Peptides against a protein of PDB entry 3V4L. Designs and how they scored, part 141

Target 1, 386 residues: chain A of PDB entry 3V4L
Amino acid sequence: GQPLAKDKVALLIGNMSYWEHPKLKAPLVDVYELTNLLRQLDFKVVSLLDLTEYEMCNAVDEFLLLLDKGVYGLLYYAGHGYENFGNSFMVPVDAPNPYRSENCLCVQNILKLMQEKETGLNVFLLDMCRKRNDYDDTIPILDALKVTANIVFGYATCQGAEAFEIQHSGLANGIFMKFLKDRLLEDKKITVLLDEVAEDMGKCHLTKGRQALEIRSSLSEKRALTDPVQGAPCSAEALVRNLQWAKAHELPESMCLKFQCGVHIQLGFAAEFSNVMIIYTSIVHKPPEIIMCDAYVTDFPLDLDIDPKHANKGTPEETGSYLVSKDLPKHCLYTRLSSLQKLKEHLIFTVCLSYQYSGLEDTVEEKQEVNVGKPLIAKLDMHRGL

## One batch from the design tools (peptide; made by RFdiffusion4, then SolubleMPNN)

Design b2_p17_3_s2 (from b2_p17_3, 10 letters changed)
Fold by OpenDDE base, seed 4:
Structure b2_p17_3_s2 (fold): chain B 386 residues (1-386), chain A 17 residues (1-17)
Amino acid sequence: as target 1 above (386 residues)
Amino acid sequence: APKFVYATENDLFKEDP
């Protein structure tokens, strides 16, 4: 019969905003598009942008808590990376220049931990450079992997090669995701699917002789990303996994704020990623005597590092939100919270209403404090470590 | 350090001279 997954879980990490390294662009689009595709495949997806070393470790630990016997685990990474002695290292955004293995996450260590969970399938999709890091002479002593015959690596590039990002004026995929997205929904053995992606990359004049997909696998069964999830969660562990994932993706409910002047504000929330939320405000009722009226958000927790210059914008795009803008209400003020993993406390902020009465030159302000609890990934308390 | 190299479509088609 067709293999069944006990469940399907994916962690997607896109690192772009490096402190000491060249900034990337493609991981934004790649993580977003892959999230939407994996959701269509019934994956529970955690999608995270711009993680520090500590935040990446915690994201991996939380991902491993979602894994169990017969669960399909998928790790996707887009960002800077290297490969030393056949070990792949993912580079966090806070990594020093030069970075070393001690500043990075080893993919083969994650694989070992996934094998301890007795997973049904382990898929790694690594959109990173695979050149040797000459500043890191560390030979990692990896523990021997178990013979599980359920492992697939898709590398965006060959061993010792670079992965390229094509510089477009707009939003564009990385080279790997550009080809992967066209086939990812196909009901094929995952190694066959990736081989077809490799052929498509090899036919492209842009990538031919520059970047080629490498597939490394030990997969004894015909397993596909399309394999159905086993029906109703029949185990306590499956229930816990569903609850943990649901908590990490719970948005605050939309609120209607009423001000003393009779103005009503709708406060809404949208998820761009598991750690990225858009707040939007709209005026839903205004007394006729009020001629000018703006509702802006302020007084955010300092841990979120919100620049007021990028808050309260007339468009989502002016906040740096280009992907979800089509699904957002129009005629709002928009604020993008891109670092929800840093939130140690409840998300408390102020909604400030600035307004003017007809025939008065002076602006009046009214304020309301809003507590929305811990939105999205902030419920996992990733800032505390495990 | 091994990094993503930004290439324009035009830079990808420039043969090294």
Scores: peptide ipSAE 0.032, ipTM 0.644, DockQ to the pose 0.029
Fold by OpenDDE base, seed 5:
Parts: C-alpha cells; structure tokens; sequence
Structure b2_p17_3_s2 (fold): chain B 386 residues (1-386), chain A 17 residues (1-17)
C-alpha cells in the first residue's frame, strides 16, 4: 500500500536580520512560499523569522513535542551557517562575530532527538553555507545515530561551498527555493524529487560551477511529502498535537470598536508568519459632523520593540509586509508586529481615534484599550525560563 | 568574506579580481 504518515509537521526558520553579520533577504520569501506549499501538502507548519539562539532552541523543543511515532518531521532553515567535520550549524541572529558551535544549533543533535521520537520520516532542507568555520576548532562528539532508514538531507550547496542569494530589485527566492518550489507538490519519493531539483539547478547557467544541490539520504521506503495523513486523530497525543498546533496559529478575532462620537472602527489581524502579525484599522462609520478622522494603534508591550515611526502606515509595504498585502483589506492603516516570540504577556494596546468636528478648530481624541490575548506563536510561551 | 554573497545575475559572473 502507499505509505501513510501518522501526521506531518514542519518547522521553518528564516534568519535575516543578523546583529553582527550581513543581513539576508531571500529567507523571507523562501519561508513564506515553502509554508504555503507545505500547507497544501497537509503539513502542520510553524514558520518563524529572525530567531535568537534561545528562541531557536525553544522553537526546536516545541517542534519535537509535535513529533511522535510515524509522524513526518521536516526542518527547513534559511540563513547563515557552516559545516565542520560533517556537522551542520545553523547561526542565530544574535550570534557573535566570530560565532562558534556553542552559539549555534547543530542539526545532527536535532536529528538524534527526532530519532528518539520514532518519526516516520526526517527531512532536513538546509539553505545555508557549508564552508568550514576556521574560528571553531571544536570537534563535537555526537552520539551514534540510530539506523532508522528514514533520513533525507537536501543541502542547498555542496560540501565546503557557499549558498547564494540573487539580488533582484524586488522579492526573490534563494537559488535552492527557486527550483524546489516548482517540484515540491509532485507525488514522488522525496529523494527522487530532490534529484530532479538538483538537475534543474545544474541546468541554470547562473549556478553552474558555483552552487549544486547535495542529497544525503538513508531512505529505504518510498516516502513522499504527498503521503496522506492517517485519518482522524485516535490517540490522546495526536489530539494534543492538533490542539497545540491550532493554538499557535489562532489569530485574534476582528473587532468593531465604537467610540462615543459615533465613529466605528474595524480592527483586523492577519498572519504573515507564526511570529509575524499585521494589525489593520479602518473607519467603517463616521458621523457627517466629523470632517477628519484617523485611528492609530499605540502603547504596545515593550517586549515587542515596536518603533512608532514604522506603525500606522498607509500601505502594508511601508511596514515591510510585501507578501500578504494582496490578501489584506485596502484603505487601512497597517502595523507589523515582527517579534511575537518575545511577547510574555497578553497583547494589550491602545486604539486612539483622532477627529475634528465641522466648525471646531481643536482636534479631539478618544482612546480604547484592546486585549487580544496571546496571538499566534505567543500562545506557546517560548519565554518560559528568562 | 561574507558567507552569503549577494550577487546580482550579472555579479555572479564577475570573477573576484
């Protein structure tokens, strides 16, 4: 029969906004597009941008809680990285310069922990450099991996080589994702699919002799990303997994705020990623005696590091949100919350209505506090330990 | 060297001098 997955879970990490290293751009688009494709494949996807070491560790721990016997686990990483002695290291955004193994996450350690969960398939897609880090002379003593015959690595580049981003004037994929996205939905054994992606990349004149896909696999069964999920969750663990995933993807409900002046505001929420949310406001009713009326969001929790200069923009693009702008209502004010994985408390903020009456020179303000609870990834309490 | 080289489609073909 066709192989069945007990469930399918993916963690996607895109690190771009490095503190001490060159900033990246492709991980934004790559994580977003891969999220949408894996959702079409019935994966439970957690998508995270710009994680610190601590936040990456917590994201991996939460991902491992979603894994169980016969579950398909996929880890995608796009960002800075290195490879020493066949060990792959993912570099967090807060990593020092130079970084070492103690500042980074070892992929082979994550694989060990996935094997302890008795997963049905382990897929690693690593869009990072594989050059040696000459500042890290440590040889990690890794425990021997179990012989599970269910492991696939797709490396965006060959051993000792760099991965590249092509700079375009707009949004562009990394080289690996550019070819992977065109084949990812194909009903093929995952190693066959990746081999076809390697051939497509090898035909590109831009990458020829610079970047080549490497496939490392121990996969004895014909397993595909298209493999159907085994039906309704029958176990308590499967119910917990479904509830935990649903909790991490629950948006706040849209609100209609009514002010004393008779102005009505629609407050809405959209997810860009599991840790990135857009808030949008629109005036849905205005009394005729009010000639000017604007609604601003303010007083965000300090843990979110929201610069008021980047809040309340006339377009999603002015907030740095280029990917979900097509799906957002038009003629709003937009605010992007890009670090929901820093929110320890409920998201409480103020909606400030500024308005002017016909024949009065003075601007009037009304304020309402809004509590939306813990949105998206903030429901997982990834900060439990600081 | 920066580990990720941003190359334009044209800069991918510039040999480092």
Amino acid sequence: as target 1 above (386 residues)
Amino acid sequence: APKFVYATENDLFKEDP
Scores: peptide ipSAE 0.034, ipTM 0.642, DockQ to the pose 0.029
Fold by OpenDDE base, seed 1:
Structure b2_p17_3_s2 (fold): chain B 386 residues (1-386), chain A 17 residues (1-17)
Amino acid sequence: as target 1 above (386 residues)
Amino acid sequence: APKFVYATENDLFKEDP
C-alpha cells in the first residue's frame, strides 16, 4: 500500500541578522515559501527567524516533542554554517567571530535525538556553507547512530563548498530553495525528488560548476513528502502533538476597542512566522466632529526590542514585512514583532488614540492597555532557563 | 563559513576575504 505518515512535522530556521557575521537576506523568503509548500503537504510547520544559540536549542527541543514513532520529521536550516569531519554545524545569530562547535548546533546530534523518537522519516535540508571551520579543531565524539534506514540529507552544496544567495533588487530565494520549491510538491520518493533538484541546478548556467546539491541517504523505503497523514489522531501522543503545534500557532483574537470620544478601533493580528507577528490597527468608526485620528501601539515589553521608529507604519513593507502584506487589511497602521521567542510574560501593550476635534488645534490622546496573552511561539516559553 | 551573498553572477566566485 502507499506509505502512511503517523504525522508530518517540520522545523524551519532562517538566520539572517547575525551580530558578528555578514547579514543574509534569502532565509526570509526561503523559510516563508517552504512553510507554505510544506503546509500544502499537510506538515505541521514551525517557522523561526533569527535565533540565538539558546533559542535554537529550545526550538529543536520543542520540535523533538512533536516527533514520535512513524512521524515524518523535516528540519530545514538556512543561514551560516560549516562542516568539520562530516558533522554539520548551524550557526546561531549570536555566535561570536570566530565561532566554534560550542557556539553552534550539530545536526548529527539532532539526528541522534530524532532516531530515539522512532520517526518514520528524517529529512534534513541544509542551506548553508559546508566549508571547514579552521578555528574549530574539535572532533565531535558522536555515539553510534541507530540503523533506521530512514535518513535523508539534502545539502544545498557539496562537501567543502559554499552555498549562495543572489542579491537581487528585492526579495529572492537562495539558490537551493529556487530549485527545491519547483519540485517539492511532486509525489516522488524524497531522494528522487532531490536528485531531480540536483539535475535542475546542474542544468542551470548560473549554478553549473558553482553550486551542486549533495544527497546523502540511508532511505530503504519509498517515502515521499506527499505521503498521506494517518487519519484522526488515535493516540494520546498524537493529540498532544496536535495541541503543541496548535499552541505555537494560535494568534490573538481580533479586538474592537471603543474609546470615550466614540472612536472604534479594530486591532488585528497576523502571523508572518511562528516567532513573527504583525499587529495592525484600523479606525472602524469615527464621529464626524473628529477630523483626524490615528491609533498607535506602544509600551511593548522590553524583551521584544521594538524600535518605535519601525512601529505604527502606514504599510507592512515599512515594518520589514514584505511577504504577508497581500493578506493584510489595507489602510491600517502596522507594527512587526519579530522576536516573539524572547517574550517572557504576557504581551501587554498600549493602544494610544491620538485625535483632533473640528475647531480645536490641540490633539487629544486616549489610551487603553491590551493584554493578548502569549501569542504564537511565545506560548512555548522558549526563554525558560535564562 | 558564512553563506555568501553575491550581488552579481560574477561575485559567485569571490571568496569573502
Scores: peptide ipSAE 0.025, ipTM 0.626, DockQ to the pose 0.032
Fold by OpenDDE base, seed 3:
Structure b2_p17_3_s2 (fold): chain B 386 residues (1-386), chain A 17 residues (1-17)
Amino acid sequence: as target 1 above (386 residues)
Amino acid sequence: APKFVYATENDLFKEDP
């Protein structure tokens, strides 16, 4: 029969906004497009941008809680990285320069923990450099991996080589994702799919002799990303997994705010990633005596580190939201919350209505506090214990 | 022609001058 997954879970991490290292651009588009493709494949996808070491550890721990016997686990990472002694290290955005293994997440440690969960398939897609870090002479003493015959690594580059992004003037995929996305929905054994991606990369004149996909696999079974999820969640663990994932993807409900002046505001929410949400405000009713009226969001929790200069924009693109702009309502003010993983408390903020009456020169303000609870990834309480 | 600037991750290991 066709192999069945008990469930399918993916963690996608895209690190771009490094503090002490060169900034990347491709991970934004790559994580977004891969998220949409994996959702079409019935994966439960957690998509996270710009994680610190602590946040990456917590994201991996939460991902491991979603894994169980016969579950398909997929980890995608796009960002800076290195490979020492056959161990792959993902570099967090807060990593020092130079970074060491103590500042980074070892993929083989994650694989060990996935093997302890008795997963049905372990897929790692690593869009990072595989050069040795000469500043880290630490030989990680990793415990021996179990022989599970269910492991696939797709490395965007060869051992000891670099991965590249092509800087376009606009949104563009990284080299690996550019080819992977065209094949990802194919009903093929995952190693065969990745081999076709490797051939496509090898035919491209831009990548030929510069970047080549490496496939490392112990996969003994014909498993595909298209493998159907085994029917209704019959186990308590499967119910818990479904609820945990659903919590991490629950948007706040849209709100209608009524001000004393008789203005009505629609407040809406959209997810760009599991840790990135767009807030939008629109005037839905205005008394005729009010000639000008704008609804601003302000007074966000300090943990979110929101720059007011990037809030309340007339377009999603001016907030840095280029991907979901088409799905957003028009004629709003837009604010992008890009660090929802940092939210320790409920998302409480102020909606400030600024308006002018006909024949008065002075602008009037009314304010309402809004509590939307914990949106998206903030429901997982990734900061429990700080 | 759009200048494809390959961002090499190699700039990670360059000491800032």
Scores: peptide ipSAE 0.027, ipTM 0.621, DockQ to the pose 0.031

Design b2_p17_3_s3 (from b2_p17_3, 6 letters changed)
Fold by OpenDDE base, seed 5:
Structure b2_p17_3_s3 (fold): chain B 386 residues (1-386), chain A 17 residues (1-17)
Amino acid sequence: as target 1 above (386 residues)
Amino acid sequence: SPVFIKAEENDLFKELP
């Protein structure tokens, strides 16, 4: 019969805004497009941008809680990285310069933990450099991996080589994602699909002799990303997994705020990523005696590090939101919360209405506090130190 | 570290609209 997945879960990490390293651009688009494709494949997708070491560890731990016997697990990483002695290291955004293995996440350690979950398929898509780090003399003594015959690595580049991003004026994919996205929905064994991506990359004159995909697999079964989820009644574990995933993707409900002056504001929320939310405000009713009015969001929790200069923009693009702008309501003020993983408490903020009456010179302010609970990834409490 | 390749203006890398 066709292989069945018990469930399908993906963790996508895109690191771009490094503190001590060159900034990247492609991971933004690559994580977003891959998220949409994997959702069409019935994956439960957690998508995260710009994680610290601690936040990456917690994201992996939460991903591992979603894994169980016969579940398909996919890890995608786009960012800085290195490979020492056949071990792949993902570099967090807070990594020092130079970074070492102690500052980074070892992919083979994650694979070991996935094998302990008895997963049906383990896919790693690593869009990072595979050069040796000469500042890291540590030889990782990894425990021997189990012989599970269900492992696939897609490396964006060859061993000892660099991965490249193509410099465009606008938004563009990285080289690997550019070719991967065109084939990802094909009903093929995952190794065959990746071989076709490797051939497409090899035919491109820009990538030929610069970057080539490497496939490493022990996959003994014909498993595809298109394999259907088993429709059996949800075990207690499947219900827990579904609830945990839903909890990490629950947006706040849209609110209609009514001010004493008779102005009504619509407050709405949109997810760009699991840790990135857009807040938007619009004036839906204004009494005729009010000539001018503006609605601002302010007083965010300090853990979110929201610069007021980047809040309350007239376009999503002015907030740095280029991907979801088409799906947002027009004629709002927009605020991008890009670090929801940092939120320890409920998201409480103020909606401030500034307005002027006809024939009065003075501006009047009214304020309402809004509590939206813990949105998206903030529900996982990633900062709960044990 | 990922290195930026300047694409020559080949049509293959459409900017995302």
Scores: peptide ipSAE 0.026, ipTM 0.581, DockQ to the pose 0.023
Fold by OpenDDE base, seed 2:
Structure b2_p17_3_s3 (fold): chain B 386 residues (1-386), chain A 17 residues (1-17)
Amino acid sequence: as target 1 above (386 residues)
Amino acid sequence: SPVFIKAEENDLFKELP
């Protein structure tokens, strides 16, 4: 019979905004596009940008809680990385220069923990450099991995080689995602699918002789990303997993705020990623005696590190949101919250209405505090222990 | 021609206006 997945769960991490290392661009688009494709494949996707070491550890721990016997687990990482002695290290955004294994997440350690969950399939897609880090002389003594015939690694590059981005004016994929996205929805064994991606990379005149996909697999069964999820959640664990994922992806409901002057504001929310949310304000009703009015959001929790200069923009793009802008209402003011994983408390902020009456020179302000609880990934308390 | 930038050398932030 066709293999069934008990469930399908993916963790996608894109690190771009490094503190001590060169900044990247491709992970933004790559994580977003891969999220949309994996959702079409009935994956529960957690998508996270710009994680610190601590936040990456917690994201992996929460991902491992979603794994169980016969669940398909997929880890995608795009960012800086290295490979020492066949161990792959993902570099967090707060990693020092130079970084070492103690500052990084070892993929083989994550694999060990996934094998303890008795997963049906383990897929690692590593869009990072595989050069040796000469500043890290640590020989990882990894415990012997269990012999499971269900592991697939797709490395964006060969051992000892670099991964590359294509410089375009605007948004562009990394090389790996550019080819992967064209085939990801195909009903093929995952190793066959990745082999076809490797062939496409090898035929491309841009990629030929610069970057090649490496596939490492123990997968003995015909498992595909298209494999259907086993029907209604028959276990308590499946119900818990579904609820946990749903909590991490729950947006605040849109609100209609009424001010004393008779102005009505719609406050809306959109998810760009599991840790990135856009707030938008729109004036939905204005009394005719009010000639001008604007609705600003302010007084955000300090943990979110929101620069007021980047808040209340006339376009989503001016906030750094290029991906979801087509799905957003027009003629709003937009604010992008890019670090929801840092939010220790409820998201409380102020909506400030500035307005002017016809025939009065002075602007009037009214303020209303809004509590939207813990949006998206902030419900998982990824800061537990800081 | 598309310029391939090494991920490690990717100082692409300089050209955001």
Scores: peptide ipSAE 0.022, ipTM 0.603, DockQ to the pose 0.026
Fold by OpenDDE base, seed 4:
Structure b2_p17_3_s3 (fold): chain B 386 residues (1-386), chain A 17 residues (1-17)
Amino acid sequence: as target 1 above (386 residues)
Amino acid sequence: SPVFIKAEENDLFKELP
């Protein structure tokens, strides 16, 4: 019969905004597009941008809590990385220069932990450099992997090679995702699908002789990303997994705020990623005596590191939100919260209405505090030190 | 350190549709 997945879970990490390393651009688009494709394949997707070492560890731990016997696990990473002695290291955004294995996450350690969960399939898609890091002389003593015959690695580049992003003036995919996205929905054994992606990369004149996909697999069964999820959650563990995932993707409800002056504001929320939310405000009712009014959001928790210069923009794009801008209401003020993983408390902020009456020169302000609880990934309490 | 190299938009990459 066709293989069944007990469930499908994916963790996608895109690191771009490195502190001590060159900034990347492709991971933004790659994580977003892959999220949408994996959702069409009935994956529960957690998508995270710009994680520190600590935040990456916690994201992996939360991902591992979603894994169980016969679950398909997919880890995607786009960012800086290296490979020493056949071990792949993902580089967090706070990694020092030079970085070492102690500052990075070892993919083979994650694989070991996935094998302990008795997963039905383990897929790693690694869009990172695989050059040796000469500043790291550590020989990882990795514990032996189990012989599970359910492992697939898709490396965006060959061993000892660099992965590239193409510097476009606009939004563009990385080289790997550009070819992967065209085939990802095909009902094929995952190793066959990736081999076809490798052929497509090899036929492209831009990538030929510069970057080639490497497939490393131990996959004894015909497993595909299209394999259907087993029906209604039959186990307590499946219910817990569904609840955990749902909590991590719950947006605050849209609110209608009423001010004493008679102005009504719509406050709305949109998810760009599991850790990135757009807040938008719009004036839905204005008394005729009020000639001008704007609704600003302010007084965010300090842990979010919100620069007021990037808040309350007239377009989503001016906040750095280029991907979801088409799905957002027009004629709002927009604020992008890009670090929801850092939120330890409830998201409390102030909506400030600034307005002017006809025939008065002075602006008047009214303020209302809003508590939206823990939005999206902030519900997982990733900041609770284990 | 191995770093993601941005391929500069040279004439080879202008042909990306």
Scores: peptide ipSAE 0.023, ipTM 0.612, DockQ to the pose 0.025
Fold by OpenDDE base, seed 1:
Structure b2_p17_3_s3 (fold): chain B 386 residues (1-386), chain A 17 residues (1-17)
Amino acid sequence: as target 1 above (386 residues)
Amino acid sequence: SPVFIKAEENDLFKELP
């Protein structure tokens, strides 16, 4: 019979906004597109952008809580990275220059922890450089891995080589994701699928001799990303996994705010990623005596580091939200919260209505405080321990 | 570190619409 997954869980991390390293662009698009594809494959996907070391550790810990016997686990990483002595290191956005192993997450350590969960399949998709870091001479002493015969690594590049993104005027995929996305939905053994992706990269004149996919696998079974999830959750662990995933993806409900002047504002929320939310405001009712009115959001928690200059934009794109803009209502003011993992408290903010009456020169303001609780990934308390 | 390759041939890299 076709293999069954007990469940399918993916953690996708895209690091771009490095403090001490060159900024990247492709991880934004790559994480977004891969999220949508994996959701079509019935994966529970947590998608995170721009994580610090501490936030990456917590994201991995939360991902490991979603893993159990026979669950398919997929880790995707796009960002800076290196490989020393066959150990892959993912570089957090707060990593110093130069970075070392103590500033980075070792993928083989994550694999060890995944093997302890008795997973049905472990897939690592590493869209990072595999050059040696000469500033890190540490040899990680890893415990012997269990012989689980269910591990697949897809490296975007060969050992000792670089991974590339294409400098485009617009949004573009990295090289690896460009070819991966075209085949990811195919009902094939994951190693066969990745081998076909490697062939496609090898046929492309732009990538030929510059970047080649490497597959490392111990996978003894015919497992595919298309393998169906076992039916309704029948175990307490399956219920917990479903609840944890749902908790990390619960948006605030849309609300209608009524101001004393008779203006009604709709406040809505959209997820771009598990840690990135768009807030949008729209005027749904305006008395005719009010000639102009705008509904601004302000007074965000300081932990979110929201620049007011990038808030309350007339388009999603002006906030830096290029991916979900098609799914958003038009004619709103938009604000992008890009770091929900930093939120220690409830998301409390002010909706400020600025308006003008016909025949009055002065603008009037009314304010309402809004508490939306902990949205999306903020419910997982990824800041706990700071 | 990922390095930007200048793609001369933009046609292969579909701008996400």
Scores: peptide ipSAE 0.028, ipTM 0.550, DockQ to the pose 0.024

